# Peptides against a protein of PDB entry 6GMG, part 47

Target 1, 331 residues: chain A of PDB entry 6GMG
Amino acid sequence: DSDDRVTPPAEPLDRMPDPYRPSYGRAETVVNNYIRKWQQVYSHRDGRKQQMTEEQREWLSYGCVGVTWVNSGQYPTNRLAFASFDEDRFKNELKNGRPRSGETRAEFEGRVAKESFDEEKGFQRAREVASVMNRALENAHDESAYLDNLKKELANGNDALRNEDARSPFYSALRNTPSFKERNGGNHDPSRMKAVIYSKHFWSGQDRSSSADKRKYGDPDAFRPAPGTGLVDMSRDRNIPRSPTSPGEGFVNFDYGWFGAQTEADADKTVWTHGNHYHAPNGSLGAMHVYESKFRNWSEGYSDFDRGAYVITFIPKSWNTAPDKVKQGWP

## One batch from the design tools (peptide; aimed at target 1 G275 H277)

Design b2_p14_6_s4 (made by RFdiffusion4, then SolubleMPNN; from b2_p14_6, 7 letters changed)
Fold by OpenDDE base, seed 1:
Structure b2_p14_6_s4 (fold): chain B 331 residues (1-331), chain A 14 residues (1-14)
Amino acid sequence: as target 1 above (331 residues)
Amino acid sequence: SKEDAEANRSVARQ
């Protein structure tokens, strides 16, 4: 429950950020200072710096998801998600591997499944698809032209996504983006939009009707990518956390990291922006902090989660929330 | 929509 959530106050448009603090390979700051950085670096609409609105500050106050929300312009729907899973590794480890000392069979299987996901390949797949989409958006002035371009690009690359149904989240993602329809956004013109990426970490064992072991240690078969496409069915993700394995243990619902549209080819040099929790300066959790992490720090995740997905959405090209280059920290 | 939004219930991370 976030009943003690508070909207951060407005920051003057000309207020420069205080220096970020290094923390375990990340750059860290309090949410109010991130607002200052955001106004200087990411706030631009049509090249003009903007003050973060009260609505945007309210979105941001939701925590890690708030960082993605304010930068993407919508609460994440997670419909167009990608991952990479090594089925051969999974099968071989189950066959030839053994549980560690004190590890149950269910815990072993859950761990092996988690370790069979390749975060770098999942991220690379999302970047590949985003690039195809961006080419299809170019010079497309209506949705029909965009879809035709997209199908042609996929055919030229012999991509399995060309076989997706017209109603698939892959083809419907643009039309379902609010900012695409906004007069000051896309104005129904695909060429005014660009593809962007964020990531979600979550728990696989969310089925309340499944075994207790799956809820505690993971469901090895859940949230795997489809072969060829890399698409993950996210429909069963309901933000249910991992079940405790011991008395007093508790786990978090999710983690979100914002990447945007960085052009850095080396995944390890990309910057991911995320928050620790919702903003509660007068509550038990305290003030929200924002982290800018390198891919290694982001992709490591936490024991709270055994799945990672890389999600594509769209923003207007006039927004500067997804620049080609992101600098970690301040200055 | 905003009405369906869930807050990040994470604890402070280091």
Scores: peptide ipSAE 0.215, ipTM 0.796, DockQ to the pose 0.554
OpenDDE base, seeds 2, 3, 4, 5: peptide ipSAE 0.042, 0.042, 0.042, 0.043; ipTM 0.778, 0.786, 0.783, 0.785; seeds 3, 4, 5 fail the geometry check

Design b2_p14_7 (made by RFdiffusion4)
Pose (drawn by RFdiffusion4):
Structure b2_p14_7 (pose): chain A 331 residues (1-331), chain P 14 residues (1-14)
Amino acid sequence: as target 1 above (331 residues)
Amino acid sequence: SGLVARYREKEARS
């Protein structure tokens, strides 16, 4: 009867996954089967396949956060985040639009703020920034050389990110990555690391001391990207879900999607990996399923979340959790 | 119950 979280059992390294295919842009498989796929195409350490460890299987079993947790080796902090927001569209649709049939002004403002975000440009911005970071760390063998290389390209590119504080989440992103300092990871050598991207969907109205309207319909001023840099201050994100509008209405607090470092230029052809909930085959929600969605399927989101953030972190180059190509389903 | 229903709704979407 227990809807307790259970850890999926160990899968032998030779066990191949059951086949599955995408349907209308999304593919799903039970977590036990995804572990088999992950061990075949994502588990490589210096080209050597590995079994998903007990610890990794435990992390994965927590739901959507599990895929990102496993692939990055760290629970996601969301410290370095980017998004796109059309300020002009937001200001114009507020002073020119009107609430629709059956909206409070708080609901109208919350929706307009939601629709003013552009997740394609937000992902695109994280893409170009991660590329600058990767070029900065290519031949840099200490952090100082990495930061010098990073600032040099940002200044020459007239990127407002050059003026970020030395201790900001942007410039400190590499040094604050645990695997960067590990002797078996980056070993304080930026050339052994790689920038990767994952996405977080979440709710804007997370201030418990705010009005109920913002908790139920959203805070338009919350989690907006700074101009020029596109940085999103994630410090006030506390994993608080959208408040219900009627009794019995449940909302999920967040969703994580793993992109990695795919080389595909078509943002719509990129694949994003995420789970539906924690693993509980003997319980109410059932077994965890891993979803592999095209970008538009991922960025469609749900009414639970009115905010999207595209996050940059680092993993060692010796890993294979962020390959150049990601295929939906199996084979 | 409401949250479970929400999960089921989300899973049903294509």

Design b2_p14_7_s1 (made by RFdiffusion4, then SolubleMPNN; from b2_p14_7, 8 letters changed)
Fold by OpenDDE base, seed 4:
Structure b2_p14_7_s1 (fold): chain B 331 residues (1-331), chain A 14 residues (1-14)
Amino acid sequence: as target 1 above (331 residues)
Amino acid sequence: DGLLERIRKLLARK
């Protein structure tokens, strides 16, 4: 529950951030200081710095999802999600592997499934698709032109996404983006928009009608990417956390990491921004902290989650929330 | 199941 959540106060536009502190390969700071950095680095609209609005600060205060929320301009819908799953590895490990000492069969299968996902390949697929979309956007001045360009690009690459339904999240994502329709955003001009990426970590065993073992140890068959496209059906993600395996154990329902549109070719050098929890400076949780993590740190995840998805959405090019280069920490 | 209901805290991370 976020009953004690507080919206961080406004920070003066000219206030510079305090230095971040290193923590396990990450750069970490309190949310108030992130707001300062955000205003200096990411707040620009049409090249002009902006003070983070009360609404944006409220979004941010929700924790990890808040970071993605404030930078993407909308609450994550997670509809256009990608992952990579090694089916051969999964089958081989199930066949030739064995449970560890004390590990149940269900626990073994859940673990093997988790380990059969390749976070880097999933991320690369999302980047590939985002690049295709950006090429389709760059000279399109209406949605029809964008869709035509997109289909041509996919055909040229013999990409299975070309066979997706016109109503699929893949083709409908742009038109369903609020900032695309805003006068000060895309203004219905695709060439004013760009594709961006964020990631979600979550639990596979969310089906309440399934076995308790799946809820505790994961559902090996859930949230796998479709062959060829890499698309993950996220419709069954209901933000349900992993079930406790022992008394007193508790898990978190999700984690979000913001990547944006970095051009760094080496995935391991990309920076992911995320939060630890909602801002509760007067509560037991304390103040929200923001982390800027390298891909290795982000993709490692936590035992709370056995799935990772890389999601594409869109923002106006006039926003600077997704710059080509992201510098970790401050200064 | 409103927006607020769906948003949950993360555990304190270092």
Scores: peptide ipSAE 0.062, ipTM 0.787, DockQ to the pose 0.154
OpenDDE base, seeds 1, 2, 3, 5: peptide ipSAE 0.050, 0.079, 0.061, 0.052; ipTM 0.774, 0.789, 0.775, 0.777; seed 2 fails the geometry check

Design b2_p14_7_s2 (made by RFdiffusion4, then SolubleMPNN; from b2_p14_7, 7 letters changed)
Fold by OpenDDE base, seed 4:
Structure b2_p14_7_s2 (fold): chain B 331 residues (1-331), chain A 14 residues (1-14)
Amino acid sequence: as target 1 above (331 residues)
Amino acid sequence: DGLLERIRELLARK
């Protein structure tokens, strides 16, 4: 319950951040200090620093999703999502593997399914698609031109995405981006936009009509990427957390990590920004903290989740929330 | 679930 959520106060535009602290290979700071960094580094609109608005601070206060929200400019819809699943590994492990001592069959299958996802390959697929989209955007001054360019790019690469329906999340993502339509954003000009990436961790066993075992240990068949495209149908993701397996156990419903548009070729060196929980400085949870994690730290996830998706959306090129290079921590 | 409802179910990890 977010009843005790508080919007962080405004920070002076010229206030420099305090140093971040290292924590398990990631950089950590309190949300107020992240706002200071954000204003110095990511706030730029058309090259000019901006104070984080009250609305943006409110978005940010929602925790991990808030970090993605403030940087992408919209609440995550998660419609254009990618993952990689090793079907051969999955089948082989199910056939030749065995449950651990004390592990149920359902628990075994859920674990094997989780382990059959490749986070790095999923991320790579999203980056590949984002690159194609960016090429399609760069010289397109209307949506029709963008779509034509996109289809041509996909055809040249024999990419299965070329066969997606015109109304699919893949082709409709740009037109459904609010900042694309804004005068100070894209102004309906695709060449003023760029593709960006964030990631969501969530639970596969969300179907309330399914077995209790699937809700506790995962649904091995849920949220798999489509062959060829890598697209994940996220329509059944309703932010339902994992069911407890023992009394007193509880799980969190999701985690979000912001990547943006970093150009670092080595995935392991990319930086992912995320939050721990909503800002409740006077509540039991306490102040929100923001983490800047390397890919290894981000992709490791938690036992709360057995799925990871890499989602593409768009922001105006005039925004600096997705720079080519992200420096971890401060200074 | 509506947008507002989804927003209410936030990450609460310490």
Scores: peptide ipSAE 0.041, ipTM 0.767, DockQ to the pose 0.068
OpenDDE base, seeds 1, 2, 3, 5: peptide ipSAE 0.039, 0.035, 0.039, 0.040; ipTM 0.757, 0.740, 0.761, 0.766; seed 5 fails the geometry check

Design b2_p14_7_s3 (made by RFdiffusion4, then SolubleMPNN; from b2_p14_7, 8 letters changed)
Fold by OpenDDE base, seed 2:
Structure b2_p14_7_s3 (fold): chain B 331 residues (1-331), chain A 14 residues (1-14)
Amino acid sequence: as target 1 above (331 residues)
Amino acid sequence: DGLLERIRRLLARR
């Protein structure tokens, strides 16, 4: 429900941002001011600043997903997703652990499953794969060359992804990227593209055929990464929120955080850009705010979600929406 | 479902 959603107005190309505000280790600003920053820092096409288009402003106005949307150039499909799950920890805790006082068995199992995911390792896996992909993109001037390079890189690293089907999201992600096919984008030249990363938080208990307990407390078996590859089957993610556990309680369906292609080796120092809600300056929700959070702040998530995935997509190298370094806030 | 139906509002907690 976004009936009160408004597209932010255009900002003059040369308008400088107002200072961001600190907020619990994050840098925060209103969406209009983020547009100003975006135009100064991220808007560049072939080294030239661009005004955020009406279409881009409309995408951005959708909130957290809008930040990823405007920077990636497409609505997130989430097909090439990675996570890390400690199966041994999960099994051990289920066997030897006990529900907390007042905690149901279903609640206990859901919590244990959530706690068995490692966000940092999931992120690291996505970065590793993105690096492999970027090497494969280099000097590849058609998709066949890219795929050959990719297979070679995977073989050299003895990576389990080498066994994925040719039609898998892993191998098909590039050709399914609109900007790859655009004349002013990749122009069907892989060497003009680079891999980028965003993250999605969501709820595991989305199966309507499952128990009410799974919808309330999580499905311990859902959205686990495949061993070896770290790939998460996201096909069952239908943006269904957690079911309320008490009257009046409500949960949101997802959160998205944009990382891009930062080269900072320390995960804790990486910056994640996300929004709070759709832009409703004249509505009850108010104006959309944009946050630039450190990894710790992002990966903490909310009780609305028990899964995190790190997703790879592609953008043209000519875009500056995914720079090597992201500065938190303004100035 | 349409794009609009898939997008729900997220409420900021901070």
Scores: peptide ipSAE 0.066, ipTM 0.807, DockQ to the pose 0.132
OpenDDE base, seeds 1, 3, 4, 5: peptide ipSAE 0.060, 0.060, 0.053, 0.064; ipTM 0.786, 0.795, 0.794, 0.800; seed 5 fails the geometry check

Design b2_p14_7_s4 (made by RFdiffusion4, then SolubleMPNN; from b2_p14_7, 8 letters changed)
Fold by OpenDDE base, seed 2:
Structure b2_p14_7_s4 (fold): chain B 331 residues (1-331), chain A 14 residues (1-14)
Amino acid sequence: as target 1 above (331 residues)
Amino acid sequence: DGLLKRIKELLARK
């Protein structure tokens, strides 16, 4: 029940976090303690530590999406999303593979589709694009200059993104970022912004007009990346969970993981920050916990989801919510 | 409901 959600209380600015605890290869802590860490490590504006505001704490209280929300400064729009899908593998497996014992055809196809996504390559693509964007941002003092730089960079790399429409999420992402327009943010200066990455896990079978099988086992054709660009059309993602396949079964609507702008080249060593559920300390779900996971732990996902997207957005460089290096846990 | 769409009810991994 959403009515059980509670905004975590303010934490003193100078309060140090308690140690995180290991949990299934992750570093885990309660949301209140994450706020403490956030204030010590990620809260800085122009080099000055800040207390997490009530608004930010409220955002955070929404769970996994809250982690991305507070660090990106806006509710995820998921417009600029990337993934990698092995079409050849998919076709080959459908043609030459067979359902497992007891597996329906729909279940088989859904599973094969899910397995045909490469999370690492999807992440790599997003990082590649973010790097291109960051180069385009670096010396651009207006949007026009940014766009020109971006097109040049893409042309140099013969990147298919160069053919995207000017109004596409790819080219419009910066101007549609609230913090870009804020006086204390980008102030309409692209060079004051940087690209950051988060990830969303969600269910493919969200079309209510489709078959029940697709809603239960996935839509093999949904949310595939466009060839060449890797862009995923997220417009049909309405945060609809997977349909139950058995009585009493239930699935959650999504999962979000915050990566930011880490420079660690080894994907396996990157840290992803996410939450388990909305904060309900007095409710049945209990207090929200925050996890800092390695990529393998994050990318594994849950059976609730058969799609993963890696999304690019922007934050002011003056924010420290996306540092070059992220340390897992505390201390 | 926009609010409900923002809420995650995921359990910890077992």
Scores: peptide ipSAE 0.043, ipTM 0.753, DockQ to the pose 0.136
OpenDDE base, seeds 1, 3, 4, 5: peptide ipSAE 0.040, 0.040, 0.035, 0.041; ipTM 0.749, 0.748, 0.740, 0.751; seed 1 fails the geometry check

Design b2_p14_8 (made by RFdiffusion4)
Pose (drawn by RFdiffusion4):
Structure b2_p14_8 (pose): chain A 331 residues (1-331), chain P 14 residues (1-14)
Amino acid sequence: as target 1 above (331 residues)
Amino acid sequence: SDYLAKKREFIGSL
């Protein structure tokens, strides 16, 4: 009867996954089967396949956060985040539009703010920033050389990110990555690391001392990207879900999608890996399923979330959790 | 499809 979270059992390294295919842009498989796929194509350490450890299987079993947790080796902090927001469209549609049939002004403002975000440009911004970071750490063998290389390209590119504080989440992203300091990871050598990207969908109205309207319909001023840099201050994100509008209405508080470091230029052809909920085959929600969605399927989101953030973190180059190519389903 | 639908129903029933 227990809807307790259970850890999926260990899968032998030779066990191949059951086949599955995408349908209308998304593919799904039970977590036990995804572990088999992950061990075949994502588990490599210096080219050697590995079994998913007990710890990794435990992380993965937590739901959508599990895929990102496993692939990055750290629970996601969302410290360095980017998004795109059309300020002109937002201001114009507020002073020119009107609420639709059956909207409070708080609901109208919340929706307009939601629709003003552009998740393609947001992902595109995180893409170009991660590329600058990777070029900065290519031949840099200490952090000082990395920061010098990073600032040099940002200044020459006239990127407002050059003026970020030395201790900001941007410039401190590499040094604050645990695997960067680990002797078996980056060993304080930026050239052994790689920037990777994952996405978080979440709710804007997370201030418990705010009006109910913002908790139910969203806070338009919350989690907007700074101009020039596109940085999103994620410090006030507390994993608080959207408040219900009627009794019995349940919302999920967040969703995480793993992109990695795919080389595909078509943002619409990129694949994003995420789970539906925590693993509980003997319980109510059932077994965890891992979803592999095209970008548009992922960025479609749900009414639970009115905000999207594209986050940059680092993993060692010796890993294979962010390969150049990601294929939906199996084989 | 909506893969969160069942989860929302579960949360709403608490």

Design b2_p14_8_s1 (made by RFdiffusion4, then SolubleMPNN; from b2_p14_8, 6 letters changed)
Fold by OpenDDE base, seed 3:
Structure b2_p14_8_s1 (fold): chain B 331 residues (1-331), chain A 14 residues (1-14)
Amino acid sequence: as target 1 above (331 residues)
Amino acid sequence: MDPYAKVREYLGSL
């Protein structure tokens, strides 16, 4: 129950963060200290440092999704999602592989499907598409110009995304971004916006009408990327966690990691910011902690999840929530 | 339960 969720208090604008703590190769801090860092590093709008508002602090209090929410400016819709799936590997492993000792057939198939996703290639695809979109945005002063530029870029690269319908999340993502329409945001000017990336980990077996085995061990056919485009249909993601396989077992509903628009070419050196749970300082979960993880720590995920998606959204270029370089921890 | 909040801690190595 999230009834014990609390909005973190305001932090003075000029308060410096306390040092982060190492945590299994990650940098970790309590949410209030992240607010201090955020105000010093990420809060800038049009070059001016800002105090995190009560609304933003409330968003942040939702946990990992709150980190993405406060930095992207909206609750994640996950509509423009990418992944990479090796169909040949999947088929070959199902055909030639065998369940481990004590592993059920359903568990085996779910595991093989999970292992057939490539997080790095999924991330690379999202970065590739974000780069194309950013080129299309650069000199476009209306949505029509942006869409024309985007189609040209895709044609030049022979990208399968050029065949997507005009109503596709791919083409509608910009106009559906609230900050694009805001006067102090994009003001309907694509050239004022930039593409940013976050990631979601979630469970494939969310269909309540499916078998219990799929809910427990994964649905091997669910949330696969479309060939050529890499697009994942996220419409069936309803934040439903994995079903317990034993009495008393419970799983996390999702995990979100914020990447933004880092320019580091080496995926392994990129930093992903996420939270452990909603902020409940007086509850059983305790205070929310924020983690800044390297890609290997993020992409590994947890047994709670068998899918990872890399999602593109947009923020105003005037925001500093997605800088070119992110440094782990403090100082 | 708020379906929009992360309702549990990380399970595993954290």
Scores: peptide ipSAE 0.263, ipTM 0.830, DockQ to the pose 0.134
OpenDDE base, seeds 1, 2, 4, 5: peptide ipSAE 0.032, 0.073, 0.034, 0.235; ipTM 0.730, 0.708, 0.744, 0.819; seed 1 fails the geometry check

Design b2_p14_8_s2 (made by RFdiffusion4, then SolubleMPNN; from b2_p14_8, 7 letters changed)
Fold by OpenDDE base, seed 5:
Structure b2_p14_8_s2 (fold): chain B 331 residues (1-331), chain A 14 residues (1-14)
Amino acid sequence: as target 1 above (331 residues)
Amino acid sequence: MDPYAKVRAYLGSL
């Protein structure tokens, strides 16, 4: 339970990490060792290493979301989310496909919907949009200039995002970022900020007013990207896990993976940082572990989830939590 | 269950 959660102790700033361990093609370590790595590699503010603060360690202790939280500087709001869904594949498979032996119709439809999402294309869309945003940020010294630049970039690319409302998460994301307003952050200067990406895995069947089958097997119509933009309405994501399909079965509420702003063009070579659970060294769950996974290992997800979203937020350029290159593991 | 935490671990033993 949440009562077992403990804030990891401080690590000396100069303490080097122990080697990470291989784990199913990932690099894995205990949370305190990740703190050591974070202080050596990601902690830099304006080029200077920082000890992870008590507040940051507390954020980190929440598990997978904690990794994204500490690196983005805020609890994930998930408002600016992207995905890719193959509508033609979905319709064709529903029409011409058949349930597997023993598979219910609802299970079949949920599976077909899950399989109709393309994680790589969703990630690529988020990267594309982040790139556009970064170009709009680069020489903009106020929000108005940023928005004007953004609209111009979108028009040049004939991007459907140009038609979004001014109050949409797309246009409001920067102004709603706390670190943008901080004196030691963006200081209201867009050119001091950069777009970053994280991913969330979650369950589609979260509507308590829907059928039990949708809660067990997924809602085929939920959390689809809007045509043209790729935007996912995340307003109905309430961190509700999948409903059990058998007695004693339980599912996790979500998973978060931190990508940041890696420049690696090959998606399969990108590194995603995530945690297994909240830190409970004296509880049944045990100590939190942090994983650095390749995209394939991240994007495969778990049976707990049938949706993946790729979310854009912003951090100050002076932070090193989203470097251009991420090395998997240690050393 | 902590609404802000992933509960069940994959890949980790502790």
Scores: peptide ipSAE 0.040, ipTM 0.759, DockQ to the pose 0.122
OpenDDE base, seeds 1, 2, 3, 4: peptide ipSAE 0.036, 0.040, 0.039, 0.038; ipTM 0.743, 0.759, 0.760, 0.748; seeds 1, 2, 3 fail the geometry check

Design b2_p14_8_s3 (made by RFdiffusion4, then SolubleMPNN; from b2_p14_8, 5 letters changed)
Fold by OpenDDE base, seed 5:
Structure b2_p14_8_s3 (fold): chain B 331 residues (1-331), chain A 14 residues (1-14)
Amino acid sequence: as target 1 above (331 residues)
Amino acid sequence: SDPYAKVREYLGSL
């Protein structure tokens, strides 16, 4: 229940953050202090720092998804999602592997499927595609020019994405981005936009018409990337958490991590920004905390989730919510 | 519960 969610108060524009604290190999702070950091580091529009608006603070209060929301400018639609799945490993392990002691067949299959995803390769695929898109955006002053550039880039790389339908999320993503159409955003000029990345962790067993075992232990066939493209059909993701395997057990509905447009080539050195839960300073969950995690900490995920997707969206280049370099913590 | 909010803490350590 999120009825006790509260919008964090405004922070003075010139208020400096308090130091972040280490937490399980990541930097952690309370949401109000993240707002202070955000105003100093990420708030810039056309080079000018901005106070986080009430609307943005309201978005942020939603938790991990709020971090992605405030930095991307829209609630995540997750339509342009990528992952990497080792089909051969999956088939081989199912055929030749055996359930562990006390592990059910359904639990075994769900675990094997989870383990057959490669988070690093999924992330790399998204970065590759984002790079192609960014090249296509450069010097394209209308959508037609962008699409032509994109098709040329894909053809040059012999990328299977070249075969996607014109109405696919891949080709329609830019035109469907609100900030692309905004006067102070893209103003319908693709060259004013850049591709950015966030990640979502979620549960595969969301189909209520499926077996209870799939809802408890995962659906091995759900949310797999398409061969060649790496695209994941996210249409069936409805933020439904894992079903309890024992009485009193409960799972989180999702986790979002913001990467943006970092240029660090070493995945292990990239920083992912996420929140623990919605902001409820007077509720049972307490104040929202924001974490800046290295990729290893982010990609490890939790038992709450058996899928990770890496999603591409777009923001105006005039925003500083996705800088080339992200520093973990403060100072 | 609001389906658009992260409505619970992780079961694992943060």
Scores: peptide ipSAE 0.213, ipTM 0.815, DockQ to the pose 0.136
OpenDDE base, seeds 1, 2, 3, 4: peptide ipSAE 0.032, 0.034, 0.140, 0.098; ipTM 0.723, 0.744, 0.783, 0.727

